# Ledger of designs, part 122: peptides against a protein of PDB entry 3H8D

Target 1, 122 residues: chain A of PDB entry 3H8D
Amino acid sequence: DMKRQQRFFRIPFIRPADQYKDPQNKKKGWWYAHFDGPWIARQMELHPDKPPILLVAGKDDMEMCELNLEETGLTRKRGAEILPRQFEEIWERCGGIQYLQSAIESRQARPTYATAMLQNLL

## One batch from the design tools (peptide; made by RFdiffusion4, then SolubleMPNN)

Design b2_p20_3_s1 (from b2_p20_3, 10 letters changed)
Fold by OpenDDE base, seed 5:
Structure b2_p20_3_s1 (fold): chain B 122 residues (1-122), chain C 122 residues (1-122), chain A 20 residues (1-20)
Amino acid sequence: as target 1 above (122 residues)
Amino acid sequence: as target 1 above (122 residues)
Amino acid sequence: ALSLEEILANEDFEPLEDEV
């Protein structure tokens, strides 16, 4: 189970309201995903105008990517895949450790590589 | 054991004979490493003028990096860390699967994340 | 195999993508 491939991705997004604005007026956000094998384990969003959004499997399934990794096409998008640390650094800064920990403690988190690693860390 | 962090690195090297030549005459090679936790699991070298070198833990320990990951400073060298696939793509093209498989079959390979993944693949 | 120390001494390094 923990032998699944852990893959991380980041892609920028432009807010819908900014789509038709001049480039200078298009504020960029960032969408992050951690896939534990074919399925998303964590999702994170950096927004230019609101707090970051943290999502974890089990707790936030309805708000997360529903596609498996292959279906996303992320693996075929040049520059989308990032290093684990590039995800984790932002995750940590956004309070992801606490968020995931709380989800585990409340028994809302589905066991993933991320939950296992956190349990090893604590 | 398989919960160890898998980290991959690539750094260029210039042949000693080319060190004092004009930049255009400095043929670049590439040194690759896969670290399974603190210790190297696989090493690979692309040379401009000879066949690639493949090395696996257990079999080739004496020819591989002897430093643990922290001692290498690779984690602190910007641009050195690469995605798993960036390593694996080259590894595969260089015949790394067969090389590692043969090392496993001959009982020369030390068990690593790489050996485990290969056994899962075959 | 190549010495890591010798390789790390090289300044001709290829950068990767920016963090953010």
Scores: peptide ipSAE 0.020, ipTM 0.592, DockQ to the pose 0.446; fails the geometry check
Fold by OpenDDE base, seed 1:
Structure b2_p20_3_s1 (fold): chain B 122 residues (1-122), chain C 122 residues (1-122), chain A 20 residues (1-20)
Amino acid sequence: as target 1 above (122 residues)
Amino acid sequence: as target 1 above (122 residues)
Amino acid sequence: ALSLEEILANEDFEPLEDEV
């Protein structure tokens, strides 16, 4: 439970609409994930031309990664894993605290390490 | 407790005996630390000319860093923080699992995130 | 939201993989 390893990942992406465009016209975004043990707890997307997307387990399950951590292969991708603060800094800047707080208050959030830590801060 | 943030650090060091030698004669070692929240749980030292040193909370308190995490300034040193696996890989190679296991069995280890995780593996 | 599979299919930005 709260003993589970917390692991964070980021990978760049090109928008689906830009996938087959010339390299000059491909805009890069960033996909972020927080795994609470084998299960995703938070997901975040930085898009080059629209607001960031914030997703939390329980509320946004159908829009989040459905693979467990081992199935993703992220742990085997060099440079994909990031420090917790590298995720949290962006999460905070994007309003992630308020987003997760609202999900907890509305009883939409599944309990995770992230929800527990937020409760400790408030 | 087991909700505390786990943070890992490494910094290079030069042996005290080499501090005032010519740069060519300074041998670099590596100092590693695992902090379970604000308190150190494990410490490790890679020396260029002697076996690695492994230290665990409870058993080796008087040989370990006496500063809490904030007091160390490690969180403010660029490049000091490392991924958990970067610590654990070296810890495992140096026999850290057996060292911590023995400290638990002898009732010398203070309960930490590290002791809890080891119990989950055995 | 983007699927991980879709993101990973973009080889232009895919990180190097360690041998497993």
Scores: peptide ipSAE 0.097, ipTM 0.619, DockQ to the pose 0.287
Fold by OpenDDE base, seed 2:
Structure b2_p20_3_s1 (fold): chain B 122 residues (1-122), chain C 122 residues (1-122), chain A 20 residues (1-20)
Amino acid sequence: as target 1 above (122 residues)
Amino acid sequence: as target 1 above (122 residues)
Amino acid sequence: ALSLEEILANEDFEPLEDEV
């Protein structure tokens, strides 16, 4: 159902190896999620020292957040929710359009709002 | 097409009568808009000294913003775009659900994303 | 990929709030 609410979230993270370092040595990354209704559709991670990680539902389920939106508590975390464009801008910059397209073409992607929007654009 | 992008905006306003008063005497209101693609679907106004105004497409066209989204320049105004929930919370508090429902039942409302979502909920 | 639970457990850093 394309009438599902689309919600986007971003939270910072510190690498596990930096957890106990001084703040100056804690390099920050960013974790992004797109939820199509209760279910995650896309996940993205910006790392300070390696290439970004892009993940799409169906293809990357085993690497993505396994919690539904309500279980995450993200909607109750102040400052976590972001505008759609704040997600999409980074997604596009990281090559997300091509990544999702390839997942669709290989029949690895589960249909989501994201797949529908891409197929509208192309 | 329910695949249209839903975007929400909020801007402050000062009453015309307060335009030339000292800042302390300028009572601030808030103007809200929901755009279903390029077209306004809902408008809402919070006033400091009178009841809120609720407006829905089809019924209240003559009182609503006559500009399409691109013409408004809202997307280019820093801090104007808000999250869907930031609009919906106020809309609900002001009785917007019942207002829109009544407009649908009287066949005054133009079909929008808002009407579709309401009819999903009910 | 990172676990959300692990990320949220890190209290050393809070998310930035939107200005809007």
Scores: peptide ipSAE 0.100, ipTM 0.613, DockQ to the pose 0.333
Fold by OpenDDE base, seed 3:
Structure b2_p20_3_s1 (fold): chain B 122 residues (1-122), chain C 122 residues (1-122), chain A 20 residues (1-20)
Amino acid sequence: as target 1 above (122 residues)
Amino acid sequence: as target 1 above (122 residues)
Amino acid sequence: ALSLEEILANEDFEPLEDEV
């Protein structure tokens, strides 16, 4: 059902190795998630010192968030929810369109709102 | 097409009569809009000194924003775009569910994402 | 990929702008 609520979240992280360093030495990364209803459709990680990680449902299930939206508590965390475009802008910059397209073409992507929207775009 | 981009906006307004008053006497209202793709689906106005105004496409076309989303410039106004829940929370508090339902039942509501979602909820 | 639980446990920082 493509009418499911699409919700996007972003939370900063500090690497475990940096947690006890001085504030100036705590490099922040960003964890992003797209939920298609209760289920994650896309995940993305921006790291301060390595390439971004892109993950799509079906292909990367074992590496993605295993909790449903309600279990994450993200909807109850102030400042965690972001606008769709705030996710999509970073997704596009990180090569997410090509990544998802390749997953669709190889039949590795699980059908989601994200796959449907991409197929409408192409 | 229920896959159209749903976007929500909020802008403050000051009544014309208050524009030249001292800042403490400028009571702010809030104008809210839900766009279902390029077209407005719902509009809502919070006033400092009168009941909220609720408007739905089809029923209230003559009282609602006549500009399509691109024409409004809202997408280019920093801080204008809000999360869906920021709109829905106020909509619900103002009796928007009942208002839209009545418009559907009387066949006054134009089919939109909002009408479809309400029909899924009921 | 990072564990969400581990990320949420980091309470010694506030959200900032993206590095990208």
Scores: peptide ipSAE 0.086, ipTM 0.615, DockQ to the pose 0.190

Design b2_p20_3_s2 (from b2_p20_3, 10 letters changed)
Fold by OpenDDE base, seed 4:
Structure b2_p20_3_s2 (fold): chain B 122 residues (1-122), chain C 122 residues (1-122), chain A 20 residues (1-20)
Amino acid sequence: as target 1 above (122 residues)
Amino acid sequence: as target 1 above (122 residues)
Amino acid sequence: ALSLEEILENEDFEPLEDVV
């Protein structure tokens, strides 16, 4: 159960409005995902022009990636996979601990590796 | 219990005999470790001039790193931490699955994340 | 939130090569 592999991914994105601009005028964002086995547990977006978006499974399912890990193709994209700490550092900086904690307390969070880890630390 | 963080590391080494040679005459090996929480679960060594060394907790404790993860300082060395797959790919290539399986079957392996994962796959 | 599909369509990612 809690033996599922935890995998983390990061991919850059260019805002739709910037896609056809010169490279110098393209602001890059970053899309992050934490997969708890085949299923997404957390998603995070760093935007160049707005606050970070934090999403947790259960609470934010409709806004999160609906694909299982295999369907995403992320595991087959060079440089997409990142270390757990590379995700967690950004997650923490963005207030992810508090966000997930609030989702747990409100009973909105689906149990995941992330919820279990948080509950182990507190 | 099985919620411990899995962390993987790789560091290069130069053979003692080559340490005082010119750079062109130094053959580099690679030391790999899998930590299941604070404790080492697997170790692997790629040598430039001999077969790979595979080590598993319980069976090979005396040959493996005796330091807990914090004591190693590996977490503080840039570039030392690697993705799980970067470890597993080499582990598999070196016959690590069979090695660990044999250690389990002979009751020499200490239960770790690695033993649990292997038993989940089989 | 961004669609992963949309992001992936606009980015060039090289496939992981099998070294075995």
Scores: peptide ipSAE 0.098, ipTM 0.629, DockQ to the pose 0.360
Fold by OpenDDE base, seed 2:
Structure b2_p20_3_s2 (fold): chain B 122 residues (1-122), chain C 122 residues (1-122), chain A 20 residues (1-20)
Amino acid sequence: as target 1 above (122 residues)
Amino acid sequence: as target 1 above (122 residues)
Amino acid sequence: ALSLEEILENEDFEPLEDVV
């Protein structure tokens, strides 16, 4: 059901290898998630020293957040929720449209709001 | 089409009567809008000294913003766009659910994303 | 990919401000 609420979140992270370094040496990354209702539809990670990671439901389930939205506590974390465009802008820059399209064409993608919107665009 | 982008905005206003008063005497209100694609679906106004104003498309068209979203320039105004919940929380507190329900029952409401979501809730 | 739990447990996690 495409009437499900679409919610987007972003949280920063420090690489595990940098945890005990001086603050100046703790390079920050960003973790992004798109939830289509209670279930994650897309995940994205910006790393300070490697290519972005793009993940889509159905194809990348084992690499994505395994928690439903309520279990994450993200809705209760101040500043974590972002506007749709704040997610989509980064997704587009990272090649997310092509990534999701390929997943649809290969029949690896699970149908979500994201797949439906892409199909409307193309 | 319920696949239309839902966007929400909030801007402050000062009452006309307070325009020339000292800043401390300029009581601030808040203007809220929900756009279902290019068209306004709901409008809400918080006033410092009178009850909230609730408006829904179809019923209150003559009292609502007459501009489409692009014409408003709201998408280009920094800080104007808000999360859906930031609108809905206030809408609910002001009795917006009951107001919209009544408009649907009286057949005064134009079908929008808002009407569809309410019907899903009830 | 990173675990959300690992990210949230990170001692160096900095809380974000509200978007708007």
Scores: peptide ipSAE 0.086, ipTM 0.614, DockQ to the pose 0.315
Fold by OpenDDE base, seed 5:
Structure b2_p20_3_s2 (fold): chain B 122 residues (1-122), chain C 122 residues (1-122), chain A 20 residues (1-20)
Amino acid sequence: as target 1 above (122 residues)
Amino acid sequence: as target 1 above (122 residues)
Amino acid sequence: ALSLEEILENEDFEPLEDVV
């Protein structure tokens, strides 16, 4: 159902190796999630020292958040929820359109709001 | 099409009578909009000295923003765009569910994302 | 990929500006 609520989240992370360093020595990454209703549709990670990771439902389920939205507690974390465009801007910059498109073409992607939007765009 | 982008905005306003007063004497109101794609679906106004105003597409078109989303420039105003829940929380508190429901029941409401969501909820 | 649980163990919970 494309009428499901689309919600987007971003939280920072510090690499395990940096956890006990001085603040200036902690390299911050960013974890992003797109939830299509209760379930994740896309996940994205910006790492300070490696290429971004892009993940899409169906193809990358084993690498993605397995919790439903309520279980994540993200909705209760102040500042975690972001605007759709705040996700999409980064997604696009990271090559997410091409990644999702390829997943659709290979029939690896589970149908989500994201896949539907892409199909509308192309 | 329920696949349209749902976008929400909030901007403050100052009453005309307060425009030339000292900042402490300016009573701030809040103008809210929900756009279902390019067109407004709901509008809401919080006034400092009168009851909130609720407006829904179809019923209240003549009192609502007549500009399409791009024409409003809201997407270009920093801090104007808000999360869906930031709109809905206020909408609910102001009796928006009942207002929209009544508009649907009276067949005054234009079908929008908002009407569809309400129909799913009830 | 990182698990959400691993990420939430960090003390920094409020995002700043994007790294990119």
Scores: peptide ipSAE 0.083, ipTM 0.623, DockQ to the pose 0.251
Fold by OpenDDE base, seed 3:
Parts: C-alpha cells; sequence; structure tokens
Structure b2_p20_3_s2 (fold): chain B 122 residues (1-122), chain C 122 residues (1-122), chain A 20 residues (1-20)
C-alpha cells in the first residue's frame, strides 16, 4: 500500500576502532534508512574510508536493520529524521537508482515504495 | 495517485502593520503548506493575535496558494521545507482533522493525499 | 553493514540538530 508513511533517518557513527582516538582522528560515517511504513525499504552507509554501502529490501534483508520502525527508537531521537530529499540526494549520488533497478530486474527486490517510485520514473 | 511526492513547508511572516515597528513589536506568524505533488492540499496559518486559519483543497481554493510548487520557489528556499510530522503536529493541534473530515462529509474537499490518509485513519 | 544497535551505543554519538 503506497499510502504507508515514508520516513527517512540519518545517524552519524564513529567506527569502533576510532572511539578511543583523539577527536581529530575520529572520522564520522553516516547511516541512512528509508522506512516504508513500519519496515525498512532501503539502507545506506557513508563510510569515511571505504565505498558507500547500498542495501535494498528483499535482496539485502540479512544485512539490513531487522527492527521495525517503532523498535528502532529513531522516531523519538531528536535530529535523526530527515527529509526525503536528504536521503534521495545521497542515494542518487551513490548509484542507488542503478542498484535498485538491478535488484528489480533480477527479481531480488521486494516490492516497496522505493521500487514503485523507481518504476514510475523509468 | 498516492505516489505523488508529499512535501511540507513553513515560512514566517510579519504583518504589514508591524513591518516598520521596533523588532520587539514585530510579532511573527507562521504560514504552512502541504503540497500533494505539484498542487497544494492543505494550508495553515498561525497568527500571533487571532485564531489559526485552516484551509483544504476543494473547499478553500480561493483562499489558498494559487501557485504550483515549482512556482512558489519554496523548494529552493533554505529552511522552508519541514518534516511531515512538523506540519501534522500543528495541524492536529489546530483542529485540522475535524476540519478536513467535515469538508469530506460535506463533499467540499477535493481528493488529495490528505483526504485519503484521513479516510484510512477513520 | 553496521548494526543500528552498535551505532546507537556509540559513546561519541551526537544527535543531528541541523537536519531540517
Amino acid sequence: as target 1 above (122 residues)
Amino acid sequence: as target 1 above (122 residues)
Amino acid sequence: ALSLEEILENEDFEPLEDVV
């Protein structure tokens, strides 16, 4: 149901290996999530020293957040929720359109808001 | 089509009568808009000295923004776009649910994302 | 991929105040 609430979140992380280093040596990464209603549809990670990670529901379920939206507590974390465009801009820059399209074509992607929107775009 | 992008905006305004007053005498109001794709679905105004104004598409078209989303320039105005919840929280507090429901029941409301979501809620 | 739990437990996690 495309009527489900689409919500996007971003949280910074410091790698475990950097947690005890001086502040200047703590490089921040960014964890992103797109929730299609209660369930994650897309996940993305920007790392300071390796390529971005892109994940889509159906294909990458074992690597994605296993908690439903309420269980994450993200909706209660001030500053975690971001605008759709703040997610999509990074998603596009990281090759997310091609990644999701390939997952659809290989029939690995679970139908989500993201898959429906991509199919409307193409 | 519920696949349309739902975007929400908020901008402050100072009443014309206050524009030449000292800063302490310039009371700010807030103008809110919900766009269902290119077209406005809901508008809301918080005034410093009068009751809030609630407007819904179909019923209040002559009192609402007449520009499509692109024409407003809101998407290009830094800080204007807000999260859906930032709109909905104020909408609910101002009696927006009852206002929209009444507009639906009287057949004055144009079908929008907002009307569809309310019908899912009830 | 990182665990959300691990990220949330990060001692250096700071809430994003400027997200909107």
Scores: peptide ipSAE 0.085, ipTM 0.621, DockQ to the pose 0.306

Design b2_p20_3_s3 (from b2_p20_3, 11 letters changed)
Fold by OpenDDE base, seed 2:
Structure b2_p20_3_s3 (fold): chain B 122 residues (1-122), chain C 122 residues (1-122), chain A 20 residues (1-20)
Amino acid sequence: as target 1 above (122 residues)
Amino acid sequence: as target 1 above (122 residues)
Amino acid sequence: ALSYEEILANEDFEPLEDVV
């Protein structure tokens, strides 16, 4: 059902190897999630020293957040929720459109709001 | 089409009578808008000295913003766009659910994302 | 990819206040 609520979140992270370093040496990354209702539809990670990671439901389930939205507590974390465009802008910049398209074409993607919107765009 | 982008905005306003008063005497109100695609679906106004104003498309067109979203320039105003919940929380608190329900029942409401979501809730 | 738990371990988040 495409009437499900679409919610987007962003959380900064420090690499595990940098946890005990001085603040200046703690390179920050960003973790992004798109939830289509209770279930994650897309995940994205910006790392300070490697290429972005793009993940889509159905194809990358084993690498994505395994918790439903309620279990994450993201809706209760101040500053975690972001506007749709704040996610999509980064997703597009990282090649997310092509990544999701390829997943659809290969029949690896699970149908989500994201797949439906992409199909409307193309 | 319920696949339309839902966008929400909030702008502060000062009452005309307070425009030339000292800052401490400029009581601030808040103007809220929900756009279902390019068209306004709901409008809400919080006033410092009178009850909230609730408006829904179809019923209250004459009292609502007459500009489409692009014409408003709201998407280009930094800090104007808000999360859906930031609108809905206030809408609910002000009795917006009951207001919209009544408008639907009286056949005054134009079908929008808002009407569809309410019908899903009830 | 990072697990959600790994992400949460890196930052402290303040809870949202209850709706008044």
Scores: peptide ipSAE 0.167, ipTM 0.623, DockQ to the pose 0.413; fails the geometry check
Fold by OpenDDE base, seed 5:
Structure b2_p20_3_s3 (fold): chain B 122 residues (1-122), chain C 122 residues (1-122), chain A 20 residues (1-20)
Amino acid sequence: as target 1 above (122 residues)
Amino acid sequence: as target 1 above (122 residues)
Amino acid sequence: ALSYEEILANEDFEPLEDVV
């Protein structure tokens, strides 16, 4: 159902190796999630020292958040929820359109709001 | 098409009578809008000195923003765009569910994302 | 990819600005 609520989240992370370092020595990354209703549709990670990671439902399920939205508690974390465009801007910059498109073309992507939007765009 | 982008905005307003008063004497109101794609679906106004105003597409078109989303410039106003829940929380508190429901029941409401969501909820 | 648990283990829960 494409009428499901689309919600987007962003959380910073510190690498495990940096956890006990001085603040100036902690390199921050960013974890992003797009939930299509209760289930994740896309995940994205910005790492300070490696290429961004893009993940899409169906193809990358084993590497993505396995919790439903309510289980994550993201909706209860102040400042975690972001606007759709705040996700999409980064997604686009990271090559997410091409990544999702390829997943659709290879029939690896599970149908989601994101896949539907892409199909409307192309 | 329920796949249209749902976007929500909030901007403050000052009453005309308060425009030239000292800051402490300016009573701030809040203008809210829900756009279902390019067109407004719901509008809401919080006034400092009167009951909130609720408006829904179809029923209240003549009292609502007549501009399409792009024409409003809201997407270009920093801090104007808000999360869906930031709109819905206020909408609910102001009796928006009942207002929209009544508009649907009376067949005054234009079908929008908002009407569809309400129909799913009830 | 990071597990959600690994993400939640961080002390910083509020994003400041995008890295990119």
Scores: peptide ipSAE 0.161, ipTM 0.625, DockQ to the pose 0.253
Fold by OpenDDE base, seed 3:
Structure b2_p20_3_s3 (fold): chain B 122 residues (1-122), chain C 122 residues (1-122), chain A 20 residues (1-20)
Amino acid sequence: as target 1 above (122 residues)
Amino acid sequence: as target 1 above (122 residues)
Amino acid sequence: ALSYEEILANEDFEPLEDVV
């Protein structure tokens, strides 16, 4: 059901190896999530020292957040929720369109809001 | 089509009568808009000295923004776009649910994302 | 990929700036 609420979140992270270092040596990464209703549809990670990680539902379920939206507490965490465009802009820059398209073509992607939107775009 | 992008905006306004007053005498109001794709679905105004104004598509078309989303330039105005919840929280506080429901029941409301969501809620 | 628990274990969360 495309009526499901689409919500996007971003959380900064410091790598465990950097947690006890001086602030100048703590490089921040960014964890991003797209929830299609209660379930995650896309996940993305920007790391300070390695390529971005892109994940899509169906294909990458074992590597993605296993909690439903309510269980994450993200909706109750001030500053975690971001605008759709704030997610999509990074997603596009990281090659997310091609990644999701390939997952659809290989029949690995589970149908989500994201897959539907991409199919409308192409 | 419920696949349309739902976007929400907020702009502060100062009443024309206050524009030349000292800053302490410039009372801010807030203009809110919900766009269901290119077209406005809901509009809301918070005034410093009068009751809030609630407007819904179909019923209040002559009092609502007549520009499509692209024409407004809101998408290009930094800080104008807000999260859905930032709109909905104020909408609910202002009696928006009852207002929209009444418009649906009287068959004055045009079908929008907002009407569909309300019908899913009831 | 990072687990959600690993992310929540971070002490240095930076909230997003206010929209307006």
Scores: peptide ipSAE 0.159, ipTM 0.623, DockQ to the pose 0.412
Fold by OpenDDE base, seed 4:
Structure b2_p20_3_s3 (fold): chain B 122 residues (1-122), chain C 122 residues (1-122), chain A 20 residues (1-20)
Amino acid sequence: as target 1 above (122 residues)
Amino acid sequence: as target 1 above (122 residues)
Amino acid sequence: ALSYEEILANEDFEPLEDVV
């Protein structure tokens, strides 16, 4: 069960409003995903002009990537996969621990590797 | 238990005999390690002049890194940590699946994340 | 949140080459 492979991904994005602007006027954001096996467990977005978005499975399913890992093609995109720490560092900096903890406490979080790890650390 | 973080590392090495040679005469090898939590689970060495060395916990403890992950300082060395797939690809290419499987079958392998994953795949 | 599709539309990703 909890032996699923944990895989982390990061892809840059340009805001829709900036897509047709000159390069100098394009502000880049970053989309992050944590997959617990085939299913997304956490998602995070760093925007150039607004606060980070944190999302956890169960609570935020409607806003998170609905594709399983294979469907995303992320594993086949060069440079998309990142180290766990590269995700976790940003997650922690954005208040992800507290966000996930609150989701667990409110019974909104679906059990994932992330919930298990958090509960192991506390 | 099986919720330990899996971390993979790769560092280059120069053969002792080549250390004092000119750069052009130094052949680089690669040392790989898989840590299942604080403890090493697999080790692999790519040599410029001999077959790869594969090592698995339990069977090859005497030849493997004896330091726990924190003691190695690997987590603090920039560029040392690699993606799981970067380890697994080389592991597979070197016959690591068969090597680990044989160690399991002979009851020489210590249970690790690697043994568990292999048994899940078979 | 951005949809995955929206994000992918903005960037070109090179496929991983098979080195085997």
Scores: peptide ipSAE 0.169, ipTM 0.632, DockQ to the pose 0.391; fails the geometry check

